# Peptides against a protein of PDB entry 5EIB: the designs that were tried, part 114

Target 1, 366 residues: chain A of PDB entry 5EIB
Amino acid sequence: VDLEPGTMDSVRSGPFGQIFRPDNFVFGQSGAGNNWAKGHYTEGAELVDSVLDVVRKESESCDCLQGFQLTHSLGGGTGSGMGTLLISKIREEYPDRIMNTFSVMPSPKVSDTVVEPYNATLSVHQLVENTDETYCIDNEALYDICFRTLKLTTPTYGDLNHLVSATMSGVTTCLRFPGQLNADLRKLAVNMVPFPRLHFFMPGFAPLTSRGSQQYRALTVPELTQQMFDSKNMMAACDPRHGRYLTVAAIFRGRMSMKEVDEQMLNVQNKNSSYFVEWIPNNVKTAVCDIPPRGLKMSATFIGNSTAIQELFKRISEQFTAMFRRKAFLHWYTGEGMDEMEFTEAESNMNDLVSEYQQYQDATAD
Target 2, 366 residues: chain A of PDB entry 5EIB as posed
Amino acid sequence: VDLEPGTMDSVRSGPFGQIFRPDNFVFGQSGAGNNWAKGHYTEGAELVDSVLDVVRKESESCDCLQGFQLTHSLGGGTGSGMGTLLISKIREEYPDRIMNTFSVMPSPKVSDTVVEPYNATLSVHQLVENTDETYSIDNEALYDICFRTLKLTTPTYGDLNHLVSATMSGVTTCLRFPGQLNADLRKLAVNMVPFPRLHFFMPGFAPLTSRGSQQYRALTVPELTQQMFDSKNMMAACDPRHGRYLTVAAIFRGRMSMKEVDEQMLNVQNKNSSYFVEWIPNNVKTAVCDIPPRGLKMSATFIGNSTAIQELFKRISEQFTAMFRRKAFLHWYTGEGMDEMEFTEAESNMNDLVSEYQQYQDATAD

## One batch from the design tools (peptide; made by RFdiffusion4, then SolubleMPNN)

Design b2_p15_4_s3 (from b2_p15_4, 6 letters changed)
Fold by OpenDDE base, seed 5:
Structure b2_p15_4_s3 (fold): chain B 366 residues (1-366), chain A 15 residues (1-15)
Amino acid sequence: as target 1 above (366 residues)
Amino acid sequence: DEEIEEARRRREELE
């Protein structure tokens, strides 16, 4: 789905364009112009019913509908505005189904779109209320990984999207292969989300290796385990050491010893025990899939529900506040029928979320 | 699953 036709043409002409049904391509003509309000209330609102018709048709064809997965950017107008409109409409029609998102967080390091803090804040407000699980994929973290770890001098959107695709493949492993931990979206939610509003995940992937070092790297379970818990391998720009893990899932892929995985997972928990809450028993879950990802002998994917995710929301909030105090570009949103109150409500809800994460970070069992 | 709900309940009781 897009508000621009050119993106759909690019998908259709791409190497995987034929995997999608032609009738499932829904697109507008005008785009959102990087404006959340155009995506949510005007251009997106005109298109949403046609998308919902496709969603209904595909849902009816499912033998067992678990829920929905949305991939979107929170910086743009279509992904943020229309994406959150779709989430709301799907939630209204399917209240008993899981809403899962891969939400790409904006960064000034990657995009010069000045209104991204508005689009992101307005989107986070919707995601807090209307999603059950949100993978926070931060363009800042992706850029830093590409530059620092992968040694790419000029990271491209293609390089960032490669990391996104690897992460998405990793976190969905248990959904795609039988006999795994968190084999459905509801089980994932139960294991990962102890508190309904605190459903924002920090994903991580290993191995992350520069092209020059790939040939010299032995992939071992200890190395994968260490890298998976390294802050430099997180796809969200927050340091887990500045918070505490509420819950963790680790997904290993490839032919490896389950015993060795369990030993290394226990070792990393013991070494990092101060970074886990003590009042959630058995809060680290591990899965091993014997099928490796394409081009790798083995990998590990991390899903963390950490109170350190508040660093990401604080960054967005600070940028939002700096613009909103000046009423910068606000007329672009109010001109689409928004009230300034919606901005203050969104800011308030995101700040409340930050406060909730901090409260649980500081919580003891006594 | 039950352990998560127990942890949630304990937290709510402390608030």
Scores: peptide ipSAE 0.047, ipTM 0.678, DockQ to the pose 0.015
Fold by OpenDDE base, seed 3:
Structure b2_p15_4_s3 (fold): chain B 366 residues (1-366), chain A 15 residues (1-15)
Amino acid sequence: as target 1 above (366 residues)
Amino acid sequence: DEEIEEARRRREELE
């Protein structure tokens, strides 16, 4: 789905274009112009019914519909505005189904779009209420990985998207292969989300590999385990050491010893025990899939529900507040039918979310 | 805390 036709043509002409049904390509003509309000109330609202018709058709063809997965950017107008509209409409029609998102967070290091803080804040407000699971993929973290870890002097969107695709492949491993932990979206939600509003995940993975690095170093299970818990491997721009893990899932891929995985996972938990809440029992779950990722012998993917993710929301809130106090660009949103109250509500809800994370960070087992 | 206890209960029901 896109508000621009060119994206659909690119997907259709791509190496995997034939895996999608032609009828499942829904697109507009005008785009959102990086405006959440255009995506949510005008251009996106005109297209949403056509998307819902496709969603219904595909849902009816499912033997067992678990839920929905949306991939979108929170900085743009289409992914943020229309994406959150679509989430709301799907939630209304399928209230008993899991809503899962891969939400790409904007960064001033990657994009020059001045209104990204508005689009992100308005989107987070919708995600708090209408999603069950949100993987936070932060363009700042992706950029920093590319620049600092991968030593790319000028990271491209292709480089960032490679990390996104690796992360998405990792976190969906248990859904795609039978007999694994978190084999369905609902089980994942129960294991990862102790509190309904606190459903924002910090993804990470090891090894971090560039598309050009043909030299696959064979990593060991201990090295994978250590790297997946390293803050430098996190796809969200927050330091886990500044918070506490509520829950963690680790997904190993490749031929390895389950015993060795369990031993290393126990060791990393014990070494980092201060970074876990003590009042959630068995809060680390591990899965092993014998099928490695393409090009790798083994990998590990991390899913963390950490109170440190408040750093991401604080960053967005600070940027939002700096713009909103000046009433900068508000006429672009109000001209599409938004009220200034929607901005203040979104800001308030995001600040409440930050406060909730802090509360549980400071909570002790009484 | 009722929320913690509910979260614990839901996790135990999955094991």
Scores: peptide ipSAE 0.098, ipTM 0.787, DockQ to the pose 0.013
Fold by OpenDDE base, seed 1:
Structure b2_p15_4_s3 (fold): chain B 366 residues (1-366), chain A 15 residues (1-15)
Amino acid sequence: as target 1 above (366 residues)
Amino acid sequence: DEEIEEARRRREELE
């Protein structure tokens, strides 16, 4: 789905364009112009019924519908505005199904779109209320990984999207292969989300290796385990050491010893015990899939529900506040029928979310 | 599931 036809044409002409049904390409003509309000109330609202018709058709073809997965950006107008509209409409029609998102967080390091803090804040307000699971894929973190870890001097969207695809493949492993932990979206939510509003995950992937060092790096279970818990491997720009993990899932892929995985996972938890809440028992879950990702012998994917994720929301909130105090570009949104109150409500709800994470970070066992 | 219910009870105590 897109409000611009050119994006859809790129998908159709791509190496995997043939895997999608032609009738499942729903697109507009004018785009959202990086305006959340255009995506949510005008251009997106005109297209949403056509998308819902496709969603219904595909849902009816499912033998067992678990839920929905949306991949979108929060910086643009379409992914943010229309994406959150779709989430709302799908949730209204399918209240008993899991709503999962891969939400790409904006960064000034990656995009010069000045209104991204508005689009992101308005989107987060919707995601807090209308999703069950949100993977926070932060362009800030992706850029830093590409530059610092992968040694790419000028990271491209292609380089960032490669990390996104590896992460998405990792976190969906248990859904795609039988006999795994968290084999369905509901079980993942139960294990990962102790509090309904606190459903924002920091993903991580291992191995992350520069092309120049890849040939010299051994892939071992200890190295994967150490790397996936390293803050430098997090796809969200927050330091887990500044917060506490509520819950963790680790997904190993490839031929390895389950015993060695369990030993290494126990060791890393013990070494990092201060960064876990003590009042959620058995809050780390591990899965091993014998099938490695393409081009790797083994990998590990990390899913963390950490109170440190508040650093990401604080960054967005600070950027939002700096613009909103000046009423910068606000007329672009009010001209689409929005009130300034909707901005204030979205800011308030995101700040409440930050406060809620902080509350559980500071909570002690009795 | 029991672990999550324990966490939810702890939330109610913190509110």
Scores: peptide ipSAE 0.050, ipTM 0.689, DockQ to the pose 0.015
Fold by OpenDDE base, seed 2:
Structure b2_p15_4_s3 (fold): chain B 366 residues (1-366), chain A 15 residues (1-15)
Amino acid sequence: as target 1 above (366 residues)
Amino acid sequence: DEEIEEARRRREELE
């Protein structure tokens, strides 16, 4: 789905374009112009029914519908505005299904789009209310990984998208292969989301490899475990050491000893016990899949529900506040029928979310 | 502005 035809043509002409049904390509002509309001209330609203018709058709064809997975950006008007509209409409029609998102967080390091803080804040407000699981893919973290860890002098969207693809492949491993922990979206939600609003995950991946650097360095289970818990390998720009893990899932892929994995996972928890809440028992889950990702012998994917994720929301909130106080570009949104109240409500809800994470960070077992 | 009023109406229909 896109409000621009050119994106769809790029997908169709791509190496995997033929795996998608032609009738499932739904697109507009005008785009959203990086405006959440155009995505949510005007251009996106005109297209949403045609998307819902496709969603219904595909849902009816499912033998066992677990839920929905949306991949979208929060900085652009289509992904943010129309994406959140679609989430809302799907949730209304399918209230008993899991809503899962891969939400790409904007960063000034990656994009020059000045209104991204508005689009992100308005989107986060919708995600808090209408999703069950949200993987926070932070463009700032992706950029920093590419630049600092992968030593790429000029990270490209291709480099960032490679990390996103690896992460998405990792977190969906248990859904795609039989006999795994968290084999369905609902089980993942039960294990990862102790409080309904606190459903934002920081993903991580090991090993981090650049495109074309086939360092066939066979990582060991200890190295994978250590890298997976390293703040430098998080796809969200927050330091887990500044918060506490509510819940963690680790997905190992490749031929390895389950015993060795369990030992290393226990060791990393014990070494980092101060960074876990003590009042959620058995809050770390581990899965091992014998099937490695393409081009790797072994990998580990991390899913963390950490109170440190408030750093990401604080960054967005600070950027939002700096713009909103000046009423910068606000007329682009109000011209699409929005009220300033919706901005203040979205800001308030995001600040409440930050406060909730802080409350649970400071909570004791008493 | 008629365009803003129409956009508000569309919003109210989506709520």
Scores: peptide ipSAE 0.007, ipTM 0.444, DockQ to the pose 0.178

Design b2_p15_4_s4 (from b2_p15_4, 9 letters changed)
Fold by OpenDDE base, seed 5:
Structure b2_p15_4_s4 (fold): chain B 366 residues (1-366), chain A 15 residues (1-15)
Amino acid sequence: as target 1 above (366 residues)
Amino acid sequence: MEKIKEAMEKRKKLE
């Protein structure tokens, strides 16, 4: 789905364009112009019914519908505005199904789009209420990984999207291969989300290795385990050491010893015990899939529900507040039928979310 | 504390 036809043509002409049904390409003509309100209330609202018709048709064809997965950016107008409209409409029609998102967070290091803090804040407000699971993929973290770890001098969207695809492949491993932990979206939600509003995940991937050093690196279970818990391998620009893990899932891929995985997972938990909440028993889950990712002998994917994710929301909130106090560009949103109250409500809900994460970070068993 | 207990009890019922 897109508000611009050119994006759909790029997907259709791409190496995997033929895997999608032609009738499932729904697109507009005008685009959202990086405006959340245009995506949510005007251009997106004109297109939403045609998307819902496709969603219904595909849902009816499912033997066992678990839920929905949306991949979108929060900085643009289509992904943020129309994406959250679709989430809302799907949630209304399918209230008993899991809503899962891969939400790409904007960063000033990657994009010059001045209104991204508005689009992100308005989107997060919708995601707090209407999603069950949200993977926070932060363009700032992706850029820093590309530059610092992968040694890319000028990271491109292609380089960032490669990390996104690796992360998405990792976190969906249990859904794609039978006999795994979290084999369905509902089990994942039960294991990962102890509190309904605290459903924002910090994903991580290992190995992250520069092209020049790949040939010299032996991949071992200890190295994968250590890297998976390293803040430098997180796809969200948060330091887990500044918070506490509520829940963790680790997904190993490749042929490895389950015993060695269990030993290393126990060791890393014991070494980092201060960074876990003590009042959630068995809050770390491990899965091993014998099927490695393409081009690797083994990998590990991390899913963390950490109170450190508040750093990401604080960053967005600070940028939002600095613009909103000046009423900068506000007329672009109000001109599409938005009220200033919606901005204030979104800001308030994000601040409440930050406060909730802090409360659970500071909570003791006593 | 009560909210934590309630959330943990809900989790245990879903496990």
Scores: peptide ipSAE 0.063, ipTM 0.749, DockQ to the pose 0.014
Fold by OpenDDE base, seed 1:
Order: C-alpha cells, then sequence, then structure tokens
Structure b2_p15_4_s4 (fold): chain B 366 residues (1-366), chain A 15 residues (1-15)
C-alpha cells in the first residue's frame, strides 16, 4: 500500500515482486507529501476502503487468522498517517485479532524531513491505543550500527533496510516454524506485554559483524548471547542500562545445544539482574529454531520490553515540542482538517506513556 | 502495586 505509484512499481519490479498478488497492490496518485494529515484525513482516507476490501478478502481466505502485521515509517505521511488510519479501521472491524507493527522511527541523522517529529508523535498516539505489539525500529540506531559496528562510512537506506529485514526475519521465526515458543501473535503478546499500553519493543539482532571481520569470527552461543544483550546491538536508540526490562524474548536460530543456550541465557540474566524487574516472574523467554537464517550458521534475535524505550519517545517529544511551540508548519496539517488540539492530545499521550514506563522502572516488589 | 498485581494476575490467567 502506498499513496504514490512509484514505490509499488519498485516492489513489483523487485526480486520478490511476484510473491504478491497483483490485486493486492493498492496505491494512490498524489502522495502524502510527508504530511500525516494527508495520510490520515484526505488522500489516505480516500484510499483506505480499497485497502480494507483487500484485507477482508485475504482474511476470509485464512483458516486461522491470528492478526495483522503492518510495516510502516512514522516519519513519512503515508506510513504514519494512512498506516495509523488503517490500523484504526482494522481494529474496529477485527477487535479480537492481534495488531502487530514494525514501526520505523525517524531520525535527523537519516532524513532532513523537518515535520517527522509531528508525524511520529501523531502516529505514536494512535499506536498506543490501537496496537497490541509494536517493534520500534529506530533509524538512529540503525545508522549508528551501520557506522560504528558494520564500519560503513556512508550508510545507505539499503544498509538500514538490510538490518530491518534481518530483524523482521528474526522476530517472526517462531511464527514461521512449528514447535517454538511464541508460535502465535497472541502468545507473544501475553509473554511480552504485561501492561496493555507498554507494548513497544526494542529489537536486536546478532551477529552484527563488519565485512572485514566476518571471516575471522567464530559464531558461538556465548558470543551471540553477549552481543544480543549489548546496548550497541539494539535497533532502538536506547540504552537498556538506563532502564529495566519488563520482559525479554530471545530467539536462537541454527544447530546449537539447547543446554548451552539455556546456560548462557541464565548467565546473562544473572550478570544483568539489576536491569530486570524482579516482580515479573519468568520474564525471559528463550526459543531455539534449528533452521538458521540464509547465509548464517547461527543467529540470535532479541525482543526487549524495557522502560529504557522512554529515551526514544523523549527524543521525539523534545523535537515535537521545539517545533510545536513555534507553530512551525502547522498550517499544512490544519489545512487538511486537523485541529491544533489533536497535536496537544498526541503530545500528552506520549508523555503519559513515558511517565508510565518510568513508574514501572521505579516500582519495587514491596 | 495494585496495578502490578492486576497485570500479573491477568498474565497468569493467560499462561
Amino acid sequence: as target 1 above (366 residues)
Amino acid sequence: MEKIKEAMEKRKKLE
């Protein structure tokens, strides 16, 4: 789905364009112009029914519909505005199904789009209310991984999207292969989301290795486990050491000893016990899938529900507030039928979310 | 504390 035809043509002409049904390409002509309001109230609102018709058709063909997975950017007008409209409409029609998202967070390091903080804040407001689980994929973290860890001097969108694809493949492993922990979206939500509003995850992937060092690195379970819990491997620009994990899932892939995995997972929890809440029993879940990812002997994927995710929302909130106080570009949104009140409500709800994370960070068992 | 307890009870019912 896009409000621009050119992106759909790129997907269709791509190496995997044939895996999608031609009738499932829904696109507009005008685009959103990086405006959330165009995506949500005008251009996106004109297209949403056509998308819902496809969603209904595909849902009716499912023997057992678990839920929906949306992949979108929160910086752009289509992914942010139309994406959140679509989430709302799907939630209204399928209230008993899981809404899962891969939400790409904007960063000034990656994009010069000045209105991204508005689009992100307005989107987060919708995601807090209408999603059950959201993977926060932060372009800032992706850029930093590419530059610092992968030793790429000039990270491209291709390099960032490679990390996104590896992460998405990792976190969906249990859904795609039988006999794993979190084999369905509902079980994932139960394990990962102790509080309904606190459903924003920091993903991570291991191994992350520069091209020059790949040939010399033995991939071992201890190294994967250590790298997976390293703050530098988080795909959200948050330091887990500044917060506490509410819940964690670790997904190992490849031929390895389950005993060794369990031992290493216990060791890393014990070493990092101060960074976990003590009042959630069995808050770390581990899965092992014997099927490695393509091109690797083994990998580990991390899913963290951490109170440190508030650092990401604080960054967006600070950028939002700096623009909103000046009423910068507001006329682009109000001209599409938005009220200034909706900006204030979105800011308030995101700040409430930050406060909720802080409350649970500071909570003791007593 | 009460919200934590309620959330934990909900989690236990779903396990």
Scores: peptide ipSAE 0.055, ipTM 0.755, DockQ to the pose 0.014
Fold by OpenDDE base, seed 3:
Structure b2_p15_4_s4 (fold): chain B 366 residues (1-366), chain A 15 residues (1-15)
Amino acid sequence: as target 1 above (366 residues)
Amino acid sequence: MEKIKEAMEKRKKLE
């Protein structure tokens, strides 16, 4: 789905374009112009019924519908505005189904789109209310991984999208292979989300190696485990050491010893015990899949529900507040049918979410 | 504290 036709041609021309039914390509003509309100109230609202018709048709063809997965950007108008409209409408029709998102967070390091803080804040407000699971993929973190870890001097969108693809493949491993932990979206939500509003995840993928170092690095379970828990390996721009993990899932792929995985997972938890909440028992879950990713012998994928994710929301909130106080570009949103109160409600809800994360970070067992 | 206890009891019933 897109408000621009050119994105559909890129998907169709891709190596997997033939997997998708032609009738499932729903697109507009005008785009959202990086405006959440165009995506949500005007251009996106005109297209949403056509998308819902496709969603209904595909849902009816499923033997066992678990839920929905949306991949979108929160900085752009289509992914943010129309994406959150679609989430809301799907939630209304399918209240008992899991809503899962891969939400790409904007960064000034990657994009010069001035209104991204508005689009992101308005989107986060919708995601808090209408999703069950949100993987926070932060363009700032992706850029920093590409530059610092992968040693790419000038990271491209292609380099960032490669990390996104690896992460998405990793977190969906348990859904695609039978007999795994979190084999369905509902089990994942039960394991990962102890509090309904606190459903924003920090993903990570290992191994991440520079091209120059690939020849010299052994892929071992200890190295994968250590890299997976490294703050520099998080796909969200927050430091886990500034918060506490509520829950963690680790997905290992490849031929490895279950015993060695369990030993290394125990060791990393013990070493980092101060970064876990003490009052959630068995809050780390581990899965092992014998089938490695393409081109790797072994990998590990991390999913963290951490109170440190508040750093990401604080960054967006600070940028939002600095623009909103100046009333910068507000007329572009209000002209599409938004009220200024929707901005203040979205800001308030995001600040409440930050306060909730902080409350659980500071909570003791006593 | 009470809300945390209630949430944890709910989780224990789902495990």
Scores: peptide ipSAE 0.043, ipTM 0.730, DockQ to the pose 0.014
Fold by OpenDDE base, seed 2:
Structure b2_p15_4_s4 (fold): chain B 366 residues (1-366), chain A 15 residues (1-15)
Amino acid sequence: as target 1 above (366 residues)
Amino acid sequence: MEKIKEAMEKRKKLE
């Protein structure tokens, strides 16, 4: 789905374009112009019914529909505005199904789009209410990984998208291969989301390897375990040491000893016990899949529900507030039928979410 | 505290 035809044509003509049904390419002509309101109330609203018809058709063809997975950007108008409209409409029609998102958080390091803080804040408001699970993929963290860890002098969207694809492949491993922990979206939600609003995940991946260096690093289970808990390997620009883990899932891939994995996972929890809440029993889950990712002998994917994720929301909130106080570009949104009240409601809900994370960070068992 | 207990009880019922 896109509001621009050129993106869809690029996917269709690409090496994997044939994996999608031609009729499942739904696109507009005008684009959203990086405006959430165009995506949500105008251009996106004109296209949403045609998307829902495809969603219904594909849902009816499922023997066992678990839920939906959306991949979108929160900085752009289509991914943010139309993406959240689509989430809302799907939630209305399928209230008993899991809504899962891969939400790409904007960063001024990656994009020059000035209105990204508005698009992100308005989107986060919708995600708080209408999603069950959201993987926060932060372009700032991806850029920092590419630059600092992968030693890329000029990170490209291709480099960022490589990290995104590796992460998405990792977190979906249990859904794609039988006999795994978190084998369905609902079981993942039960394990990862102790409080309904606190469903924003910090993903991580190990090994972090550049496209050219993948062939030669046989990491060990101890190295994978250490790397996936390192703040430098988090796909969200938050330091887990500034918060507490509510829940964690680790997904190992490749031929390895389950015993060694369990030992290393216990060791890393014990070493980092101060960074876990003590009042959630069995809050770390581990899965091992014998099938490695393509081009690697082994990998580990991390999913963290951490109160440190509030750092990401605070960053967006600060950027939002700095623009909104000046009413900068606000007329582009109000001109598409938005009220200023929706901005203040979205800001308030995001600040409430931050306060909730802080409350649970400071909570003791006593 | 009560909200934590309620959330944990709900989690136990779903396991």
Scores: peptide ipSAE 0.043, ipTM 0.735, DockQ to the pose 0.014

